# Ledger of designs, part 35: peptides against a protein of PDB entry 4IGA

Target 1, 116 residues: chain A of PDB entry 4IGA
Amino acid sequence: KRVLIVDDAAFMRMMLKDIITKAGYEVAGEATNGREAVEKYKELKPDIVTMDITMPEMNGIDAIKEIMKIDPNAKIIVCSAMGQQAMVIEAIKAGAKDFIVKPFQPSRVVEALNKV

## One batch from the design tools (peptide; aimed at target 1 Q84 I92 F99 R108)

Design b1_p26_3_s1 (made by RFdiffusion4, then SolubleMPNN; from b1_p26_3, 11 letters changed)
Fold by OpenDDE base, seed 2:
Structure b1_p26_3_s1 (fold): chain B 116 residues (1-116), chain A 26 residues (1-26)
Amino acid sequence: as target 1 above (116 residues)
Amino acid sequence: MEELEKLLASLLSQEEVDELVEKLLS
């Protein structure tokens, strides 16, 4: 399966790329904000998306909503430091399948990838 | 400082998040 990694932090994208590839998945591409994420989703048609929330231009919640309009069966895993109750609710309501809080255990990311 | 403390107190653990997600998706 191919994964689109969305995060405005280069270090975080690098970390996720390492985890994803070691878990046997392919990285379809990367995006640095929500707008780019939507564009890349259309272009690459990834099987899974890891989505940050706090990003410039377009936040992760809005990106999830837009991607779900494109593909109602999209498999989106949120990965964010914003682990408040309200944010989790918003993400799931928007269409996310899982929510991982930062800092995270790599095994939890793998678990999410395998589950969605 | 009070706002920072409020923010920190509002953050959920991964376990708490997992429980919440399960509840929302059930």
Scores: peptide ipSAE 0.699, ipTM 0.929, DockQ to the pose 0.834
OpenDDE base, seeds 1, 3, 4, 5: peptide ipSAE 0.698, 0.697, 0.698, 0.698; ipTM 0.929, 0.928, 0.929, 0.930

Design b1_p26_3_s2 (made by RFdiffusion4, then SolubleMPNN; from b1_p26_3, 12 letters changed)
Fold by OpenDDE base, seed 5:
Structure b1_p26_3_s2 (fold): chain B 116 residues (1-116), chain A 26 residues (1-26)
Amino acid sequence: as target 1 above (116 residues)
Amino acid sequence: MEELLAFLASLLSQEEVDELVEKLLK
């Protein structure tokens, strides 16, 4: 399966890319903000999306909502430092299938990929 | 400083998040 990685932090994208690849998944592409994520989703038609929340241009919650409009069956895993109850509820309500808090263990990312 | 402490206290562990997600998706 192919994964679109969305995070404004280059280091985080690199880390996720490594985890995803080593777990046997392909990286469809990368996005650095929510607007780019929506565009890349249309272009690449990934199987899974890892989504940061705090990003410029468009935040992750809005990006989730827009992607879900395009594809109601989208598989989105949130990966964010904003691990408050309200944010988790908002992300899942928007359509996310999982929520991983930063800092995370690589195994938890793999678990999410396999489960979604 | 009070706001910082309140912010830190509001952060859930991954375990707590997992439980919450499971409840929400049911």
Scores: peptide ipSAE 0.709, ipTM 0.929, DockQ to the pose 0.825
OpenDDE base, seeds 1, 2, 3, 4: peptide ipSAE 0.706, 0.709, 0.706, 0.706; ipTM 0.928, 0.929, 0.928, 0.927

Design b1_p26_3_s4 (made by RFdiffusion4, then SolubleMPNN; from b1_p26_3, 10 letters changed)
Fold by OpenDDE base, seed 2:
Structure b1_p26_3_s4 (fold): chain B 116 residues (1-116), chain A 26 residues (1-26)
Amino acid sequence: as target 1 above (116 residues)
Amino acid sequence: MELLEELLASLLSQEEVDKLVEELLK
C-alpha cells in the first residue's frame, strides 16, 4: 500500500517515512500543509494518509474533510501533538480512522497502518 | 503559567485516545 505523509515539520515527515518504509509500505509522496495534501491526494491517489493537524494554509481537520469529499473511502490516520478530547472528536467526525498523539512509538504507527 | 498548566492537563494519553476513538467508531 502507498502512503501520503502530511506534516509541516520536515523532521516529522522524515521520521514517518522511515517507519512507513520499514513496515513494508511505499511512500506515495509528502505534503507540508492541508492544501497541498488535498492536491497530492488527487494526484497520487494514495491508499493511506498520515495527517498532521496544526499546519499553515489549511489545517488537518479541513484537509480531512476535503479529502473525504474526493474519496469517501479514504483511510486517514491523524498524527498530532494536539491530543485534546475535542480535537480527537473533531478528527474522527471529519472522517479520520485513527488518532496518534505525539510523541508516539513507531509500533503504534505500524498498528494504525495495518488496521485501517 | 496557569494557562499552560490547563493546556497540559487537557492532553490525553494514547490509551485514552484509543478508547475514545473506539467509542466514536462503534
Scores: peptide ipSAE 0.697, ipTM 0.931, DockQ to the pose 0.858
OpenDDE base, seeds 1, 3, 4, 5: peptide ipSAE 0.696, 0.695, 0.696, 0.696; ipTM 0.930, 0.929, 0.929, 0.930

Design b1_p26_4 (made by RFdiffusion4)
Pose (drawn by RFdiffusion4):
Structure b1_p26_4 (pose): chain A 116 residues (1-116), chain P 26 residues (1-26)
Amino acid sequence: as target 1 above (116 residues)
Amino acid sequence: LEEEIEEEQERVDEIVEETQEELEEE
């Protein structure tokens, strides 16, 4: 399965890419903010996207809304430090299929990739 | 720290499940 990794932190994108490839998934590309995430989603058409929330330019909520418009069947797993109840509700309402709060353990990322 | 991360994930998972059930009811 091809995965687009979306996060403005170079270190997080690096660690997620490492976890996803070792778990048997193919990293399709990376994006560093919400607008690029929508741009890459159109270009790459990944099977799954990992999505940070707090990003410059456009946040993860708006990027989720943008990708769900491009593709109503997009599979998105949020991976964010913004683990408040209101944010989880907002991400799920926007269309994300799962939510992992940072700091996270790597096995939760794997089960989220499987789940979608 | 590992137990705190697991408990926080369980809380987030519960929110996700309840929110998805409320959306299905609507």

Design b1_p26_4_s1 (made by RFdiffusion4, then SolubleMPNN; from b1_p26_4, 11 letters changed)
Fold by OpenDDE base, seed 5:
Structure b1_p26_4_s1 (fold): chain B 116 residues (1-116), chain A 26 residues (1-26)
Amino acid sequence: as target 1 above (116 residues)
Amino acid sequence: MEKEIEERYEEVQKIVKETKEKLEKE
């Protein structure tokens, strides 16, 4: 499966890329904000998306909503430091399949990838 | 530290599950 990695932080994208590739997945591409995420989703048609929430230009919640309009079957895993109850609820209602709060154990990312 | 990370993970997972269950009932 191919994964689109969405996070404004270069170090986090690198970390996720390492986790994803070591787990046997292919990295389809990267995006640094929600607008790029939507465009990259259209372009790359990834199987899975890892989605940050706190990003410039367009946040992850809005990106989830836009991607779900494009593909109602999109598989989106949120990876965010914003683990507040309200944010988690909002992400799931928007269409995310899972939510992993930062900092996380790498194995939990792999587990989420395997479940979607 | 690892314990705290795991506890946060489980807390969020609980919210995820509860939210999905609620959405299913709607």
Scores: peptide ipSAE 0.749, ipTM 0.945, DockQ to the pose 0.991
OpenDDE base, seeds 1, 2, 3, 4: peptide ipSAE 0.747, 0.738, 0.741, 0.747; ipTM 0.944, 0.942, 0.943, 0.944

Design b1_p26_4_s2 (made by RFdiffusion4, then SolubleMPNN; from b1_p26_4, 8 letters changed)
Fold by OpenDDE base, seed 2:
Structure b1_p26_4_s2 (fold): chain B 116 residues (1-116), chain A 26 residues (1-26)
Amino acid sequence: as target 1 above (116 residues)
Amino acid sequence: MLEEIEKRQEEVDKIVEETKKELEEE
């Protein structure tokens, strides 16, 4: 399966890329904000998206909503430092399948990839 | 540190599951 990685932090994208690749998944591409995420989703048609929340231009919640309009069957895993109850609820209601809070264990990312 | 990370994720996991259940009931 192919994964689109969405995070404004280059280090985090690198970390996720390493985890995803070592888990046997392919990285379809990367996005640095919610607008790029929507554009890359249309272009690359990934099987899975890892989505940050706090990003410039367009936040992850809005990006989830826009991607779900394009593909109601989109498989989106949130990966964010914003692990507050309200944010988790909002992300799931927007269409995310899972929520991983930063800092995280690599194994938890792999579990999410395998389950979604 | 590892234990704290795991506990934080467990809390999030509970919220995820509860929210999904609510959405299924709607």
Scores: peptide ipSAE 0.765, ipTM 0.945, DockQ to the pose 0.987
OpenDDE base, seeds 1, 3, 4, 5: peptide ipSAE 0.761, 0.761, 0.764, 0.764; ipTM 0.943, 0.944, 0.945, 0.945

Design b1_p26_4_s3 (made by RFdiffusion4, then SolubleMPNN; from b1_p26_4, 12 letters changed)
Fold by OpenDDE base, seed 4:
Structure b1_p26_4_s3 (fold): chain B 116 residues (1-116), chain A 26 residues (1-26)
Amino acid sequence: as target 1 above (116 residues)
Amino acid sequence: MMAEIEKRQEEVDKIVKETKEKLAKE
């Protein structure tokens, strides 16, 4: 399966890329904000998206909503430091399949990839 | 630190599960 990695932090994208590839997944591409995420989703049609929430230009919640309009079957895993209950609920209601809170265990990312 | 990470994620996992269950009933 191919994964689109969305995070404004280069370090985080690198970390996720390492986890994703070591777990046997392919990285379809990267996006640094919600607008790029939507554009890249249209372009790449990834199987899975890892989505940050707090990003410039367009936040992750809005990006989830836009991607779900494009593809109601999109498989989006949120990966965010914003682990407050209300944010988790909002992300899931928007269409996310899972929510990983930062800092995270790499094994939990793999679990999400395998389960989604 | 690891225990704290696990606990935080467990709380999130609970909310995810409960939210999905609620949505499935609607």
Scores: peptide ipSAE 0.765, ipTM 0.948, DockQ to the pose 0.984
OpenDDE base, seeds 1, 2, 3, 5: peptide ipSAE 0.761, 0.765, 0.761, 0.764; ipTM 0.946, 0.947, 0.946, 0.947

Design b1_p26_4_s4 (made by RFdiffusion4, then SolubleMPNN; from b1_p26_4, 13 letters changed)
Fold by OpenDDE base, seed 5:
Structure b1_p26_4_s4 (fold): chain B 116 residues (1-116), chain A 26 residues (1-26)
Amino acid sequence: as target 1 above (116 residues)
Amino acid sequence: MQKEIEERYKEVQKIVEETKKKLAEE
């Protein structure tokens, strides 16, 4: 399966790329904000998206909503430092399948990838 | 540190599942 990695932090994208590839998944591409995420989703048609929340231009919640309009069956895993209850609820209501809080163990990401 | 991470995992997982359950009941 192919994964689109969305995070404004280069080091985080690198970390996720390492985890994803070691787990046997392919990286479809990367995005650094929610606007890029939406455009890359249309272009690449990935199987799975890892989505940051706090990003410039467009945040992850809005990106989730826009992607869900494009593909109601999108498989989006949120990966964010914002683990507050309200944020988790908002992400799931927007259409995310899972929510991973930073800092995380690599195994948690793999579990999420395998489950969606 | 490991315990803290595990507790965060459990807490978030609980919220995720509870939210999905509520959505399914609508």
Scores: peptide ipSAE 0.602, ipTM 0.897, DockQ to the pose 0.874
OpenDDE base, seeds 1, 2, 3, 4: peptide ipSAE 0.599, 0.591, 0.581, 0.595; ipTM 0.897, 0.894, 0.891, 0.896

Design b1_p26_5 (made by RFdiffusion4)
Pose (drawn by RFdiffusion4):
Structure b1_p26_5 (pose): chain A 116 residues (1-116), chain P 26 residues (1-26)
Amino acid sequence: as target 1 above (116 residues)
Amino acid sequence: EFEEEIEERQEEVDEIVEETQEELEE
């Protein structure tokens, strides 16, 4: 399965890419903010997206809304330090299928990729 | 102790996800 990794932190994108490829998934590309995430999603048409929330330019909530418009069947797993109840509700309402709060353990990323 | 705190927090977040998804289905 092809995965687009979305996060403005170079280190997080690096660690997620490492977990996803070792778990047997193909890294399709990376994006560093919400606008790029929508741009890459259109270009790459990944099977799954990992989505940070706090990003410059456009946040993860808006990027989720943008990708769900491009593709109502997009599969998105949020991976964010913004683990408050209101943010989880907002991400799920926008269309994300799963939510992982940072710092996270790597096995949770794997089961989220499987789940979607 | 730190790994247990991450696991407990993930369980709380999963409960929120599951409850929110059930409310949306209604």

Design b1_p26_5_s1 (made by RFdiffusion4, then SolubleMPNN; from b1_p26_5, 8 letters changed)
Fold by OpenDDE base, seed 2:
Structure b1_p26_5_s1 (fold): chain B 116 residues (1-116), chain A 26 residues (1-26)
Amino acid sequence: as target 1 above (116 residues)
Amino acid sequence: SMMEEIEKRQEEVDKIVEETKKELEK
């Protein structure tokens, strides 16, 4: 399966890329903000998306909503430091399938990829 | 330990995720 990695932090994208590839998944591409995420989703049609929340231009919640409009079956895994209850609920209600809080264990990311 | 704290934090999130999903099914 192909994964679109969305995070404004280059080091985080690199970390996720490493985890994703070592887990046997292919990286479809990367996005640095929510607007780019939506554009890349349309372009690349990835199987899975890892989505940050706090990003410039467009935040992750809005990106999730926009992606869900174009593909109601989108498989989005949130990966964010914003792990408070309200944010988790909001992300899931927006359409995310899972929520991984930063800092995280690589195994938890792999688990999410395998289950989504 | 730091590892235990990370796991505990994720467990709390996991609980919220599951509860929210159940709510959405209703």
Scores: peptide ipSAE 0.780, ipTM 0.955, DockQ to the pose 0.952
OpenDDE base, seeds 1, 3, 4, 5: peptide ipSAE 0.776, 0.777, 0.779, 0.779; ipTM 0.953, 0.954, 0.954, 0.954

Design b1_p26_5_s2 (made by RFdiffusion4, then SolubleMPNN; from b1_p26_5 with E1M F2E E8K E15K Q21K E22K)
Fold by OpenDDE base, seed 2:
Parts: sequence; C-alpha cells; structure tokens
Structure b1_p26_5_s2 (fold): chain B 116 residues (1-116), chain A 26 residues (1-26)
Amino acid sequence: as target 1 above (116 residues)
Amino acid sequence: MEEEEIEKRQEEVDKIVEETKKELEE
C-alpha cells in the first residue's frame, strides 16, 4: 500500500517515512500543508494518508474534510501533538480513521497502518 | 517522556476515538 505523508515539519516527515518504509509500505509522496495534501491526494491517489493537524495554509482538519469530499473512502490517520479530547473528536467526525498523538511509539503508527 | 507516559496518553486518545466512532454509528 502507498502512503501520503502530510506534516509541515521536515523531521517528522522523515521519521514517518522511515517507519512506513520499514513496515513494508511505500511512500506515495509528501505534503507540507493541507492545501498540498489535497492536491497530492488527487494526483497520487494514495491508499493511506498520515495527517498532521497544525499546518500553515490549511490545517489538517480542513484537509481531511476536503479529501473526504474527493474520496469518501479515504483512509486517513491523524498524527498530531494536539491530542486534546475536542480535537480528537473533531478529527474523527471529519472522517479520520485513527488518531496518533505526538510523541508516539513507532509501533503505534504501524498498528494504525495495518488496521485502516 | 517516558515510554509508559506515551503509552498512557495514547490509550486515552484511543478511548476517545472508539467512543466517537460509536457515536457516529448511532
């Protein structure tokens, strides 16, 4: 399966890329904000998306909503430091399948990838 | 952060995720 990695932090994208590839998944591409995420989703049609929340241009919640309009069956895993109850609820209601709070264990990312 | 703290935080999030999904299905 192919994964689109969305995070404004280069180091986080690198970390996720390492985890994803080590787990046997392919990285379809990367996006640094929500607008790029939507564009890349249309272009690459990835199987899974890892989505940050706090990003410039367009936040992760809005990106989730836009991607869900494009593909109601999109498999989006949120990966964010914003692990407050309200944010988790909002992300799931927007269409996310899972929510991983930063800092995270690599194994938890793999579990999410395997489950969605 | 200690590994145990990270795990506990994620467990709390997981609970919220499951509860929210259940609500959406009702």
Scores: peptide ipSAE 0.771, ipTM 0.948, DockQ to the pose 0.850
OpenDDE base, seeds 1, 3, 4, 5: peptide ipSAE 0.767, 0.767, 0.770, 0.770; ipTM 0.946, 0.947, 0.948, 0.948

Design b1_p26_5_s3 (made by RFdiffusion4, then SolubleMPNN; from b1_p26_5, 13 letters changed)
Fold by OpenDDE base, seed 5:
Structure b1_p26_5_s3 (fold): chain B 116 residues (1-116), chain A 26 residues (1-26)
Amino acid sequence: as target 1 above (116 residues)
Amino acid sequence: SMMQEIEKRYEEVEKIVKETKEKLAK
């Protein structure tokens, strides 16, 4: 399966790329903000999206909503440092399938990828 | 430990995710 990695932090994208590839998944591409994520989703048609929340241009919540409009069956896993209850609820209501809080263990990401 | 705190955070979030999905399903 192909994964679109969305995070404004280059270090985080690198980390996720390593985890994803070692787990046997393919990286479809990367996005650095929510707007780019939406465009990349349309272009690449990935199987799974890892989505940061705090990003410039467009935040992750809005990106989730837009992607869900494009593909109601999108598989989006949130990866964010903002693990507050309200944020988790908002992400799930927007359509996310899972929510991973930073810092995270690689195994948690793999688990989410396999489950979604 | 730090690892224990991370695991605790996972559990808390997972609970919220589960509960939210259950509410949305109604």
Scores: peptide ipSAE 0.600, ipTM 0.892, DockQ to the pose 0.891
OpenDDE base, seeds 1, 2, 3, 4: peptide ipSAE 0.511, 0.501, 0.582, 0.586; ipTM 0.876, 0.872, 0.888, 0.889

Design b1_p26_5_s4 (made by RFdiffusion4, then SolubleMPNN; from b1_p26_5, 8 letters changed)
Fold by OpenDDE base, seed 2:
Structure b1_p26_5_s4 (fold): chain B 116 residues (1-116), chain A 26 residues (1-26)
Amino acid sequence: as target 1 above (116 residues)
Amino acid sequence: SMMEEIEKRQEEVDKIVKETKEELEK
């Protein structure tokens, strides 16, 4: 399966790329903000999206909503430091399938990829 | 330990995810 990695932090994208590839998944591409995420989703049609929340231009919640409009079956895994209850609820209600809080264990990311 | 704290935080999140999904199914 192909994964679109969305995070404004280059080091985080690199970390996720490493985890994703070592887990046997292919990286479809990367996005640095929510607007780019939506554009890349349309372009690349990935199987899975890892989504940050706090990003410039467009935040992850809005990106999730926009992606869900174009593909109601989108498989989005949130990966964010914003792990407070309200944010988790909001992300899931927006359409995310899972929520991984930063800092995280690589195994938890792999688990999410395998189950989504 | 730091590892235990990470796991604990994720467990709390997992609980919220589960509960939220269950709510959405109703």
Scores: peptide ipSAE 0.781, ipTM 0.955, DockQ to the pose 0.951
OpenDDE base, seeds 1, 3, 4, 5: peptide ipSAE 0.776, 0.778, 0.779, 0.780; ipTM 0.954, 0.954, 0.955, 0.955

Design b1_p26_6 (made by RFdiffusion4)
Pose (drawn by RFdiffusion4):
Structure b1_p26_6 (pose): chain A 116 residues (1-116), chain P 26 residues (1-26)
Amino acid sequence: as target 1 above (116 residues)
Amino acid sequence: AAVEELTAAINKRQAEVKALVEELLA
């Protein structure tokens, strides 16, 4: 399965890419903010997206809304430090299929990739 | 001991967030 990794932190993109490839998934590309995430999603058409929330330019909530418009069947797992109830509700309402709060353990990322 | 308490707190929070996601998607 091809995965687009979306996060403005170079270190997080690096450690997610490492977990995803070792778990047997193919890293399809990376994006560093919400606008790029929508741009890459259109270009790459990944099977799954990992999505940060707090990003410059456009946040993860708006990026989720943008990708769900491009593709109503997009499969998105949020991976964010913004683990408040309100943010989880908002991400799920926008169309994300799963939510992982940072700092996270790597096995949770794997089960989220499987789940979608 | 402090590292064990911090890891338990992170794991507990992960379970709470997962349970809330499952409730919302039910």

Design b1_p26_6_s1 (made by RFdiffusion4, then SolubleMPNN; from b1_p26_6, 13 letters changed)
Fold by OpenDDE base, seed 5:
Structure b1_p26_6_s1 (fold): chain B 116 residues (1-116), chain A 26 residues (1-26)
Amino acid sequence: as target 1 above (116 residues)
Amino acid sequence: SLLEELQRKIEERQKEVEELVEKLLS
């Protein structure tokens, strides 16, 4: 399966790419903000999206909503330092299938990828 | 140790979020 990685932090994208590829998944592409995420989703049609929340231009919640409009069956896993209950609820309500709080272990990401 | 306590708190937060997600998607 192909994964779109969305995070404004280059280090985090690099980390996720390493985890995803070692787990046997393919990286479809990367995005650095919510607007790019939406555009890349349309372009690449990935199977799974890892989505940061706190990003410039467009935040992850809005990106989830827009992607769900494009593809109601999108499989989006949130990966964010914003682990407050309100944010988790908002992300799931928007359509996310999982929510991983930073910092995380690689095994947690792999588990989420395998589950969605 | 301080590091061990921080690790425990991180793990607790992870568990709380996982449980919340499960609740919301049930």
Scores: peptide ipSAE 0.699, ipTM 0.923, DockQ to the pose 0.857
OpenDDE base, seeds 1, 2, 3, 4: peptide ipSAE 0.427, 0.618, 0.684, 0.349; ipTM 0.823, 0.895, 0.920, 0.781

Design b1_p26_6_s2 (made by RFdiffusion4, then SolubleMPNN; from b1_p26_6, 14 letters changed)
Fold by OpenDDE base, seed 5:
Structure b1_p26_6_s2 (fold): chain B 116 residues (1-116), chain A 26 residues (1-26)
Amino acid sequence: as target 1 above (116 residues)
Amino acid sequence: MEEEELEREIEEREKEVRELVEKLLK
């Protein structure tokens, strides 16, 4: 399966890329904001998306809503910071399939990838 | 905070959010 990684932080994208590849998944591509995430989803047609909701500018929730308009079957895993319970709830209501809290263990990312 | 303590706190927070999500989606 191919994964689109969405996070504004280069370090987080690098970390997720390492976890995803070591778990035997392919990285379809990367996006650095919610607009780029929607564009890359259309272009790459990934099987799974990891979506940061802590992003400045366009939040990951708006990106989820736009992706779900394109593909109602999209498999989106939300990545959130501690204390963002309300935004996680909103992301799930928008169509996200699972969530992970930062900082996360590699095993938790792999569990979410295998579940969706 | 020790690494193991942080991991436990994260797991507890994930559980709390999951329980809230499950209640709202029923």
Scores: peptide ipSAE 0.216, ipTM 0.726, DockQ to the pose 0.405
OpenDDE base, seeds 1, 2, 3, 4: peptide ipSAE 0.170, 0.177, 0.199, 0.172; ipTM 0.691, 0.693, 0.715, 0.688

Design b1_p26_6_s3 (made by RFdiffusion4, then SolubleMPNN; from b1_p26_6, 14 letters changed)
Fold by OpenDDE base, seed 5:
Structure b1_p26_6_s3 (fold): chain B 116 residues (1-116), chain A 26 residues (1-26)
Amino acid sequence: as target 1 above (116 residues)
Amino acid sequence: MEEELREKEIEERQEEVRKLVEELLK
């Protein structure tokens, strides 16, 4: 399965890429904001998306909503430093399949990838 | 002790979010 990694932080994208590849998944591509995420989703048609929330240009919640308009069957895993209950609820209502709070263990990401 | 406490707090927060997600997806 191919994964689109969405995070504004280069460090976080690198970390996720390492986890994803070591788990036997392919990295379809990367995006640094929500607008780029929507564009890359259309272009790459990934099987799974890892989505940050706090990003410039377009936040992760809006990106989830736009991706779900394109593909109602999209498999989106949120990875965010913002673990507030309201944010979790909003992300799941938008169409996310899981929510991982930063900092996270690699095993948690792998579990989410395997579940969706 | 402070580092261990921080790890426990992170773990507890992760579990709370997991439970919330599970409840929302029922």
Scores: peptide ipSAE 0.696, ipTM 0.915, DockQ to the pose 0.882
OpenDDE base, seeds 1, 2, 3, 4: peptide ipSAE 0.695, 0.695, 0.694, 0.692; ipTM 0.915, 0.916, 0.915, 0.914

Design b1_p26_6_s4 (made by RFdiffusion4, then SolubleMPNN; from b1_p26_6, 13 letters changed)
Fold by OpenDDE base, seed 2:
Structure b1_p26_6_s4 (fold): chain B 116 residues (1-116), chain A 26 residues (1-26)
Amino acid sequence: as target 1 above (116 residues)
Amino acid sequence: EEEEELEEEIERRAEEVRELVEKLLA
């Protein structure tokens, strides 16, 4: 399966890319903000999206909503931080299928990828 | 030790969210 990685932080994208590839998944591409995520989703048609929910410049929830408009069957895993319970709930309501917490534990990332 | 304690706290909080998410997705 092919994964689109969305995070404004290059380091976080790198970490996810490493985990995803070592788990046997393919990285379809990367996006650095919510609008780019929507564009890349249309372009790359990934099987799974990892979506940063804590993006400061653009809320990942809005990106989720836009992706769900174009593909109601999108498989989106939100990436959250401690103290972001409410945001995770909102992301799930927006259509996300699962979540992982930063800092990432590789096993949890893989578990989420396999679950959606 | 501090890292282990932090990981445990993260996991505890994550589990609380997982329970809520499972209810939402059910």
Scores: peptide ipSAE 0.329, ipTM 0.790, DockQ to the pose 0.529
OpenDDE base, seeds 1, 3, 4, 5: peptide ipSAE 0.326, 0.321, 0.308, 0.317; ipTM 0.792, 0.788, 0.782, 0.788

Design b1_p26_7 (made by RFdiffusion4)
Pose (drawn by RFdiffusion4):
Parts: structure tokens; C-alpha cells; sequence
Structure b1_p26_7 (pose): chain A 116 residues (1-116), chain P 26 residues (1-26)
């Protein structure tokens, strides 16, 4: 399965890419903010996207809304430090299928990839 | 919808469990 990794932190993108490839998934690309995430999603058409919330330019909520418009069947797992109830509700309402709060353990990322 | 409410509750529960496990490790 091809995965697009979306996060403005170079270190997080690096450690997610490492977890996803070792778990047997193919990293399809990376994006560093919400606008790029929509741009890459169109270009790459990944099977799954990992999505940070707090990003410059356009946040994860808006990126999720943008990708769900491009593709109503997009499969998105949020991975964010913004683990408040309101944010989880907002991400799920926008169309994300799962939510992992940072700092997270790597096994949760794997089960989320499987789940979608 | 009911399906959305159920999904939201499941996701909040998972976030809560993850936070508790992290606090215990600290």
C-alpha cells in the first residue's frame, strides 16, 4: 500500500517513513503543509495518508477537507500533538478514519495503516 | 449520524488510553 506522509517537521516525516516501510508499506511521497498535501494527493493518488494538524499555510483539518473533496474515499490517519477532544471530533467530522496523538508508540501507526 | 457518533466515541477512547499509558511510563 502506498502512503503519503504529511507533517511540517522533518524529523517526524523521517521517523514515520521509517516505521511505514519497515511495516511493509510503500512510502509514496511526503508533504510539509496542507496545500502541498492536497497537491501531492492529486499527483500521487496514495492509498493512505498520514496527516499532521499544526502546519504552516494550511492546517491538517483544511487539508483533510481538501483531500475528501478530491477523493471522497481517501483514507487518512491523523498523527498530531493536538489530541484535545475538540480536535479529534473536528478531524473525524472532516473525514479522517483514525487519530493517533503524539508522542505515540510505533505499533499504533501500524494498526492504523492496517485498519484503513 | 449514529455511525459518526460511534466513531467519534471510539477515537476519543483510544486517545484517552494512549495518554494514560504515556503518563504511566513517565
Amino acid sequence: as target 1 above (116 residues)
Amino acid sequence: SEELEELIEEQLEKVEEEKEEFEEEL

Design b1_p26_7_s1 (made by RFdiffusion4, then SolubleMPNN; from b1_p26_7, 11 letters changed)
Fold by OpenDDE base, seed 2:
Structure b1_p26_7_s1 (fold): chain B 116 residues (1-116), chain A 26 residues (1-26)
Amino acid sequence: as target 1 above (116 residues)
Amino acid sequence: SAALEEKIKEALKKVEEQKKELEELE
């Protein structure tokens, strides 16, 4: 399966790319903000999206909503330092399938990828 | 919906577990 990695932090994208590839998944591409995420989703049609929340231009919640408009079957895993209950609720309501809190154990990401 | 509420409940539970694990690692 192909994964679109969305995070404004280059280091985080690199980390996720490593985890994803080592887990046997292919990285479809990367996005650095929510707007780019939506564009890349349209372009690449990935199987899975890892989505940061706090990003410039467009935040992850809005990106989730826009992607869900494009593809109601989108498989989006949130990966964010914002683990507050309100944010989790909002992400799930927006259409996210899972929520991983930063900092995370790589196994959590792999498990989410496998289950989504 | 009931289904959505259940999804939220499970997500919240999982997040709390993650936080607990993080605290244990620190």
Scores: peptide ipSAE 0.665, ipTM 0.917, DockQ to the pose 0.904
OpenDDE base, seeds 1, 3, 4, 5: peptide ipSAE 0.659, 0.650, 0.656, 0.657; ipTM 0.915, 0.912, 0.914, 0.915

